# Ledger of designs, part 165: peptides against a protein of PDB entry 4ASU

Target 1, 270 residues: chain A of PDB entry 4ASU
Amino acid sequence: ATLKDITRRLKSIKNIQKITKSMKMVAAAKYARAERELKPARVYGVGSLALYEKADIKTPEDKKKHLIIGVSSDRGLCGAIHSSVAKQMKSEAANLAAAGKEVKIIGVGDKIRSILHRTHSDQFLVTFKEVGRRPPTFGDASVIALELLNSGYEFDEGSIIFNRFRSVISYKTEEKPIFSLDTISSAESMSIYDDIDADVLRNYQEYSLANIIYYSLKESTTSEQSARMTAMDNASKNASEMIDKLTLTFNRTRQAVITKELIEIISGAA
Target 2, 83 residues: chain B of PDB entry 4ASU
Amino acid sequence: FTFASPTQVFFNSANVRQVDVPTQTGAFGILAAHVPTLQVLRPGLVVVHAEDGTTSKYFVSSGSVTVNADSSVQLLAEEAVTL

## One batch from the design tools (peptide; made by RFdiffusion4, then SolubleMPNN)

Design b2_p19_1_s2 (from b2_p19_1, 10 letters changed)
Fold by OpenDDE base, seed 1:
Structure b2_p19_1_s2 (fold): chain B 270 residues (1-270), chain C 83 residues (1-83), chain A 19 residues (1-19)
Amino acid sequence: as target 1 above (270 residues)
Amino acid sequence: as target 2 above (83 residues)
Amino acid sequence: SEKEEAVEKFNELVAAANA
């Protein structure tokens, strides 16, 4: 490679490094906000799940319709955030199918659809786009919940799959249960909650679904921003290493050119 | 006793004497060893009576309240403000 | 073309970082 070629590559990589550093800063700012907003959201969401955990709600084996909700976003450059969710969705779908269940899929964020389109297109009910550009609100979650409940698909049991935030360097793909109104109403463990008005229970379930979706979105966005920050940092470091290598190559090449010119002068070569 | 909105936590696994909640079926007080129940909130006043005798008041929008068999309570409001 | 090359290299770096 000529000195000019090396210089061009150096310039290009330096520009990339500037971009990745800038993206890191943006991700860092979004992460800070997401983490702050996750704190109350987690209390709220975990609180919403308390009933199902404590009542140990179980779906009868004869029930066949299962819903999988995958939660991620529309935005890339965030490591394995999308693929981890998709992987678990695929695994869950396969296991359920093997057990004779009917599986339908909801994608929150376009990336889920992008990954699963070829293999699972027929199972998709709907994909919610425009996720990840701004922090999710409870209103957003309510819209998703309402659309799901009004979709006409009468699932018996479901699962919401999302990345739970653990730390700035760690997330874990998790699954939380979704239950239909009929499943909750018919659960033996719910007998202690007697004399509950049917309309009240329906409304309660609507809130429950919205709550868990909101919670999952907040966990997901925090995980995503942290992962993006890490990815951009790593990209910046990789660029730095490449710059160093190319700089060494440039220096060596330059010295070789100078040496050659000196030899030509000394030898009298034109 | 847990009382939270999506954006704010007021109580997190706290011990309280009594919580008065506005529900669609009527306002009621949740005391120790209250029977398990599920209710939906209506806009109204929440009053939390602490063990030390202090009282805190909140205005809430819609939401849910759960009283479990183990006497744990989750009050989850879509919106809530301190009065 | 230089811009296109930079974008390609950027994608490679990001992919490596995400691996």
Scores: peptide ipSAE 0.022, ipTM 0.850, DockQ to the pose 0.013
Fold by OpenDDE base, seed 3:
Structure b2_p19_1_s2 (fold): chain B 270 residues (1-270), chain C 83 residues (1-83), chain A 19 residues (1-19)
Amino acid sequence: as target 1 above (270 residues)
Amino acid sequence: as target 2 above (83 residues)
Amino acid sequence: SEKEEAVEKFNELVAAANA
């Protein structure tokens, strides 16, 4: 490589490093907020899931319609955040298909669609875009829930797949169940909840869905921001190492050029 | 007893004597070992009676309340404020 | 700045988590 080529590359990498450092700071600020907001959201969301866990709601095997909701965002540069969700979605879809189930997919965030479009385009119902620019609100979750309920797809059961936040350095992709109104109403385990009005149950289910979606969004957001911070930090370090290497190469090349020029001068070959 | 909104936790797995909630079907008092039920909240007053006799009041907008067979209660309000 | 403080906190959290 010529000195000019090395210099150009150095400049490019230095610019990238500046960008990654800036993005790290932005992600850090978003992470701090997300973590604070996750605390109550987790209590709220886990509370909403308590019924399904305690009642042990089961979907009959003859029911074949399954919905998979993948939760991520539109934003990249966050390590394996999107790919982890997509991987689990693929695995779940394959398992369900092998079991003779009909599978439909909803993507929360454009990245899910981007990853799965080629292989699963026929299974997609809808993709929600414009996710990740602002912290998710309960209103956002309600909109998603409403859209799902109005989609016309009469699923029997579903799963919402998202990254659960563990720590600043750790997240885990996990799944929570989603049940249709019909599945809940017909569940034998619900018999202990006697005299529930059908309208009440419908409204309850709508809240439950919104609650779970909200919870998943908050977990996903916190995980994403943390992962982005780490990714940007790693990128910055990698850039630094590359800059060091290229600088050494530049210095060596420069010395060689100078030496060659001196030899040419001394030899009279110029 | 768990009482939370999306943005705030008021009670997290706490032991309380009684919780009065405004439901769509009417006012409902939740005591220890209450029959399992699911209800939807209407806008109104929530009153939590602690074991020590302390009473706390909250206003809720909407949401759900679950009383489970194990006597656990989840009061999940879309919006809630302390009064 | 708030961002700088957040970064510092993050670094502390990362350090604590790696510990």
Scores: peptide ipSAE 0.036, ipTM 0.858, DockQ to the pose 0.016; fails the geometry check
Fold by OpenDDE base, seed 5:
Structure b2_p19_1_s2 (fold): chain B 270 residues (1-270), chain C 83 residues (1-83), chain A 19 residues (1-19)
Amino acid sequence: as target 1 above (270 residues)
Amino acid sequence: as target 2 above (83 residues)
Amino acid sequence: SEKEEAVEKFNELVAAANA
């Protein structure tokens, strides 16, 4: 490579490094906010899930319709965030299909669709796009919940799959249950609860769904921003290492050029 | 007793004497060993009676309240503000 | 183009970081 080529490459990588550093800072800011907002969201979401855990709601085996909701975003450059969710979705879908269940999929975020469209296109009901640019709100979750409930797909049970935030360096893909109104109302374990008006139960379920979705979005967002921050940091470090290597190459090449020129001058071959 | 909105936690697994909640069917008090129930919140006043005799008041917009068999209570409001 | 090369290199760096 000529000195000019090396210089051009150096300049390019330095520019990339600036971009990755900038992206890291942006991700860091978003992470800090997400983590702060996750604290109450987790209490809220876990609180909503408490019923299902305590009541031990079971879906009858003869019920066949299962909904999988995968939660991620539209934004890339965040490590294995999307692939992790997609992998678990695939696994769950395969297991359910093997058990004779009908499986439909909802993707929250375009990346899920991007990964699964080729293999699972027929199973997709809807994909929610424009996820990840702004922090998710309860309103966003409510919209998703409403659309799901109005989709016309009468699922019996479902699974919401998302990345749960553990730490700045760790997340875990989790699965939480979603139950239809019919499943909840018919569950034997619900008999201990006082007679509940059907309208009340319907409204309760709607809130529950929105709550769980909101929780999943907050967990996902925090995990994603943290992962992006880490990815951009690593990219910046990799760029730095490459810059160092190219700089050494530049220096060596420069010396070689100088040496060659000197030899040509001395030999009279110029 | 857990009382939270999506953005704020007021009580997290706390012990309280009584919680008065506004439901669609009417306001009722949740005491110790209350029977399990599910209710939906209407806009209104939540009053939390602490064990020490102090009371705190909140306005809630909507949401749900769950009383479980183990006496755990989850009050989840879409919006809530301390009054 | 220089831009295309930069994008490619960026993608490589990011891929390496994600791995």
Scores: peptide ipSAE 0.040, ipTM 0.878, DockQ to the pose 0.013; fails the geometry check
Fold by OpenDDE base, seed 2:
Structure b2_p19_1_s2 (fold): chain B 270 residues (1-270), chain C 83 residues (1-83), chain A 19 residues (1-19)
Amino acid sequence: as target 1 above (270 residues)
Amino acid sequence: as target 2 above (83 residues)
Amino acid sequence: SEKEEAVEKFNELVAAANA
């Protein structure tokens, strides 16, 4: 490689490093906000899920319709955030199909669709786009919940799959259950709950769904920003290493050129 | 007793004496060992009576309240403010 | 082009970081 070629590559990689560092900083800022907002959201969301855990709601085996909601975003460059969710969605879909269930899929974020389009296109009901540019709000979750409920697809039970935030360096893909109004209403375990009006229960379920979606979005966002921050940091380090290597190569090549020139001068061959 | 909005936590697994909640079917007090129930909140006042005798008041917009068989209570408001 | 090369290299660096 000529000195010119090496210099060009060095400049290019240095520019890339600047970009990755900048992206890291942006991700860090978004992460800090997301983590702060996740604290109350987690209490809120876990609180909403408490009923389903404590009531031990079971779906009858004769009920065959299952909804899978995958939660991620539209934005890339965040490691395995999207693929982890998609992987679990695929696994769940396969297991349910093997059990004779009908499976439909909703994607929150365009990346889920991008990954699953070829293999699961027929199972998709809807994909929500424009996710990830701004922090999710309860309003956003409510819109998603409402659209789901009004989609016309009747499900018996479902699963919401998302990345739960553990730490700045760790997330875990998890699944939480969702239930239809009919399933909740007919559940034997619900008999202990005193005289619940049908309208009240319907409204309650609407809130519950919105709550769970909101929670999942907050967990997902925090996980994503953290993962992006890490990915950009690693990219910056990789760039740094490459710069070092190329710099060494440049120096060696320069020395060789100088040596050659000196030899030519001394020998009179120039 | 857990009382939270999407953006703020007021109580997290706390022991309280009584919680008064505004529901669509009417306001009621949640006491110790209240029967399990599900309700939807209407805009109004939430009053939390602590074991030490202190009383805290909150205004809530909408949401849900759950009383479980294990006596745990989840009050989840879409919006809530301390008064 | 230099731009294309830079993009490619960027993608490689990111891919390596995400691996």
Scores: peptide ipSAE 0.022, ipTM 0.859, DockQ to the pose 0.012

Design b2_p19_1_s3 (from b2_p19_1, 12 letters changed)
Fold by OpenDDE base, seed 5:
Structure b2_p19_1_s3 (fold): chain B 270 residues (1-270), chain C 83 residues (1-83), chain A 19 residues (1-19)
Amino acid sequence: as target 1 above (270 residues)
Amino acid sequence: as target 2 above (83 residues)
Amino acid sequence: AEKAEAVARLNELVAAANA
C-alpha cells in the first residue's frame, strides 16, 4: 500500500470514528430517556398482563389460527436486537406449524420484514414501518392495536415477541400472549368474571392489546438504544485500534520509502 | 392495588381501603374482597381511600379496571392526573 | 458514493465488534 492509500484509509476511519462517537452520544441520550419512561410503562404493561396470568386463559387445541407479532424497529446498528426477535419468531412459527396451527406474522418495524421476507413472506399480514425514530407513545400503540384488530385476520391466540430490557448490557427476547375476544369470552377460567357486558369486554380487550403493544415497544426501545450505544462504543474502539495500527504502518512505510530514495540517490551517484 | 397510566404510576401493589372508579356501566366502589370483574373506564373521578384515612382524587380518561379473584386490582388509565 | 462506502465500513466495524 502506498503512503497515499494509507493516508486515505486513515482519514476514512477517523471520519467513521467521529460518526460512531456521535451516534453513541445520541443513543445514550435516547437510552436515558427510554429507561426513565420504561419504569411506569412496565408497571402499566405488567398490570395489563396480570389478568391473563391470573385467569390462566387457555386456548382450546382445536383453535388453529395463531398470530405472531414481532416487535423491533426500522433502524440498524444495534447489535443482535432484530435478529434475536426474528430468531424467536422463526422458532415459534416452526413450533406452531408442527402443532398444526395456522401462523400469520405481523412485523413492528421494517427490520423484521427485512430478515424474514424470503422465508416467511406468505405468512406476513402487515409490517408497520416508521418505528424507532421517535420514542413510542401510547397513541402509536393504539394505532397498531387498531390496525391489528381491523386486519381481517381472526386469530384465536397470538404471541408478541420483543426484547425485554434487563440492563445496559443485557436484554432478553420474551414472548407474551395475545388472546382474541372470542378466546377470552369462551375461556372457562373467565367464568368468575361474571356479568361482563360484551361491549365492555370488547373495549377492555382493545385496551389490553394496546397496553401490551405499548409495553413491548417501550421494552424494545430501551433494549435497542442500549444495544446501539454499546455497538457504537465498540465500533469507536475498533476504529481507534485500526487508526493506531495504520499509523504504525504509515510510519514504517514512510521509513521504507525514505530508505529506498536514499539508495536510489547513492546508486545514481555512482 | 395498582393504579397507573402509561407515563405515571400512582399506586404500585398498594393496600387501600376503597377505590371509587367511574365506569361505562356506572361508578362503583371497589372494597376488599370485591367480586372479580372487568370494567372500562369513562372519563371521571377516581377516589382512592387509603387505610390511614387519606383520600386522594384523580381525574382519569379512558382505560380499564380489573378486579381479580386474589383481590388484586389493576386500574389502568390512558391518562390520569392528580387533583 | 463516499457516504455509501462509509456506511459499509461502519457496518463492518459494528459487525466486527459483535462478533
Scores: peptide ipSAE 0.025, ipTM 0.862, DockQ to the pose 0.013
Fold by OpenDDE base, seed 3:
Structure b2_p19_1_s3 (fold): chain B 270 residues (1-270), chain C 83 residues (1-83), chain A 19 residues (1-19)
Amino acid sequence: as target 1 above (270 residues)
Amino acid sequence: as target 2 above (83 residues)
Amino acid sequence: AEKAEAVARLNELVAAANA
């Protein structure tokens, strides 16, 4: 490589390192906020899921329509956040298909669509874009829930797949159940609950869906920001190492060029 | 008894004597060993009666309340404020 | 174009760091 080429590469990598450092700081700030906001959201979300756990709602095997909601964002540079969700979505879709189920997919965040568009494009109902620029609100979750309920797709059961936050260095891709109104209404385990008005149950289910989506968004966001912070730190370190290597190469090459020029001068071949 | 909004937790697995909730079908009190039920909240006043006799009042906008067979209660409001 | 290239390189660095 010529000195010019090495210099160009050095400049490029140095610029990238500046960007990664800046992004790390931004991610750190967003992570801190997300973690604070996740605390109540987790209590809220887990509270909403308590019914399904305690009632042990089961979907009859003859029901074949399954919805998969993958939760991530539009933004890259966050390690395996998107690929982890997509991987689990693929696995779940394959398992369900093998069991003779019809599978439809909703992507929350454009990255899900980007990863799955070639293999699963026909299974997508909708992709929600513009996710991840701002912290998710309950309003955002409600919009997603409403869109799903108004989509006209009559699923029997579903799963929401998202990254649950564990720590600054750890997340786990998890699945939580989603049930249709019909599935809940027909569940034998629901018989222990006092006579529930159909309208009440409908409204309750709408809240439940929004609650679960909100919870998943908060978990996903916290996981994403943490992962991005780590990814940017790693990228910055890698850039630093590359800069060091290229600098050494530059110095060696420069010495060689100087030596060559000196030889040419001395030999009169210049 | 768990009482939370998306942004704030008021009670987390706490023991309380009674919770009065405003529902679309009418206000009712949740006592110990209340029958399992599901309700949706209407905007109104939530009153939590603690075991020590203290009462706390909250305004909620909407949401849901679940009373389970194990006597656990989840009160989940979209918005809630202490009064 | 420079931004796109920078992003591409950044993605490569991130991928390498995560491997």
Scores: peptide ipSAE 0.036, ipTM 0.837, DockQ to the pose 0.014
Fold by OpenDDE base, seed 1:
Structure b2_p19_1_s3 (fold): chain B 270 residues (1-270), chain C 83 residues (1-83), chain A 19 residues (1-19)
Amino acid sequence: as target 1 above (270 residues)
Amino acid sequence: as target 2 above (83 residues)
Amino acid sequence: AEKAEAVARLNELVAAANA
């Protein structure tokens, strides 16, 4: 490579490093906000799931319709955030299919569709786009919940798959259950909640769904921003290493050129 | 007793004496060892009576309240403000 | 075009870091 080529490459990598550093800072700011907002959201979301855990709601085996909701975003450059969710969705879909279940999929964020469209396009009910530019609100979750309830797909049970935030360096892809109104109403364990008005139960279920979706979005967002920050940091370090290597190559090449020129002068072949 | 909105936590696994909630079917008080129930909140006043005798008042918009068999209570409001 | 190329290179660097 000529000195000119090396210089051009150095300049390019240095520019990339500036971009990755800037993106790291942006991700860090978004992470800090997301983590702060996750604290109450987690209490709220876990509280909403408490009924299902305590009542031990079970879906009869004869029920065949299963909904999978994958939660991520539209935004890339965040490590394995999207692929992790997609991988678990694929695994779950395959297991359910093997069990003779009908599986439908909802994607929250365009990246889910991007990964699964070739293999699972026929199973998609809807994909929600424009996720990840702004922090998710309860309003956003309510819209998703409403769309699901109005989709006409009468699922028996479902699962919402998302990345749960553990720490700035760790997340875990997890699954939480979603139950239809009919499944809840027919569950034996719900007998202790007798005499609940049907309209009340319906409204309760709508809130429950919105709550769980909201919770999943907040966990996902926090995990994503943290992962992006890490990814950008790693990219910056890699760029630094490449710059160092290229700089060494540049210096060696420069010395070789100088040596060649000196030899030409001394030999009189000029 | 847990009382939270999506953006704020008021009580987290706290022990309280009584919680008065506004529901679509009517306002009721949740006491210790209340029977399991599910209700939907209507806009109105929530009153929390602490064990020490202090009373806190909140206005809530909508949401849900769950009383479980183990006497745990989850009050989840879409919006809530301290009065 | 320069931005697109920069993004592509960035993606390569990120991929390399994850590998």
Scores: peptide ipSAE 0.038, ipTM 0.855, DockQ to the pose 0.013
Fold by OpenDDE base, seed 4:
Structure b2_p19_1_s3 (fold): chain B 270 residues (1-270), chain C 83 residues (1-83), chain A 19 residues (1-19)
Amino acid sequence: as target 1 above (270 residues)
Amino acid sequence: as target 2 above (83 residues)
Amino acid sequence: AEKAEAVARLNELVAAANA
């Protein structure tokens, strides 16, 4: 490689390093906000899931329609955030199919579709785009919930798959259940609850779905930003190492060029 | 007793004497050992009666309230403010 | 075009870091 080539490459990598460092800082700021907003969101979301945990709602085996909701975002450069969700979605879909269930998929965030569209295009109902530019709001979750309910797919049970935030260096892909109105209304475990009006139950389930989606979005966002910080930090370190290597190569090549020039001068071949 | 909005937590697994909630079917009081029920909130006043006799008032928008068999209560409002 | 190349290279670096 010529000195010019090495210099060009060095410049390119240095520019990339500047970008990754900048992105790290942006991700850090977004993470800090996301983590703060996750605290109440977790209480809220876990509270919404309490019914399903306490009632131990079971879907009859004869019910075959299953909905998988994968929650991530549109934005890349965040490590395994999207692939982890997609992997679990694939696993769940395969397990359900093996059990004779019909599986449909909803992607929250374009990255889910990007990963799964080729292999699971027929199972996709809808993909929600424009996720991840701004912190998710309850309004966003409500829109997703409404669209899901209006999709025309009458699922019996579903799974929402998202990355739960553990710490700045750790997340875990998790699955939470979602149930159709019919499944909840027919569940034997719900008999202990006082006579609930059908309209009340419907509205309750709409809120429940929105709540769970909101919770999943907040967990996902926090996980994503933390993972992005890590990814950008790693990229910056890798760039640094490459810069060091190229700098050494540059210095060696420069010395060789100088030596060659000196020899040409001394030999009179200049 | 858990009372939260998406953005704020007011009570987290707290022990309270009574919670008055506005529901679509009417306002009702949740006491200790209340029968399990699911309700949807209407915009209105939530009153939390603490064990020490302190009363706190909140305005809530729509949402849900769950009373479980284990006497746990989840009051989840889309929006809530302290009064 | 330069931004696209930078992004592509960034993706390569990130992929290498994750590997």
Scores: peptide ipSAE 0.033, ipTM 0.838, DockQ to the pose 0.014

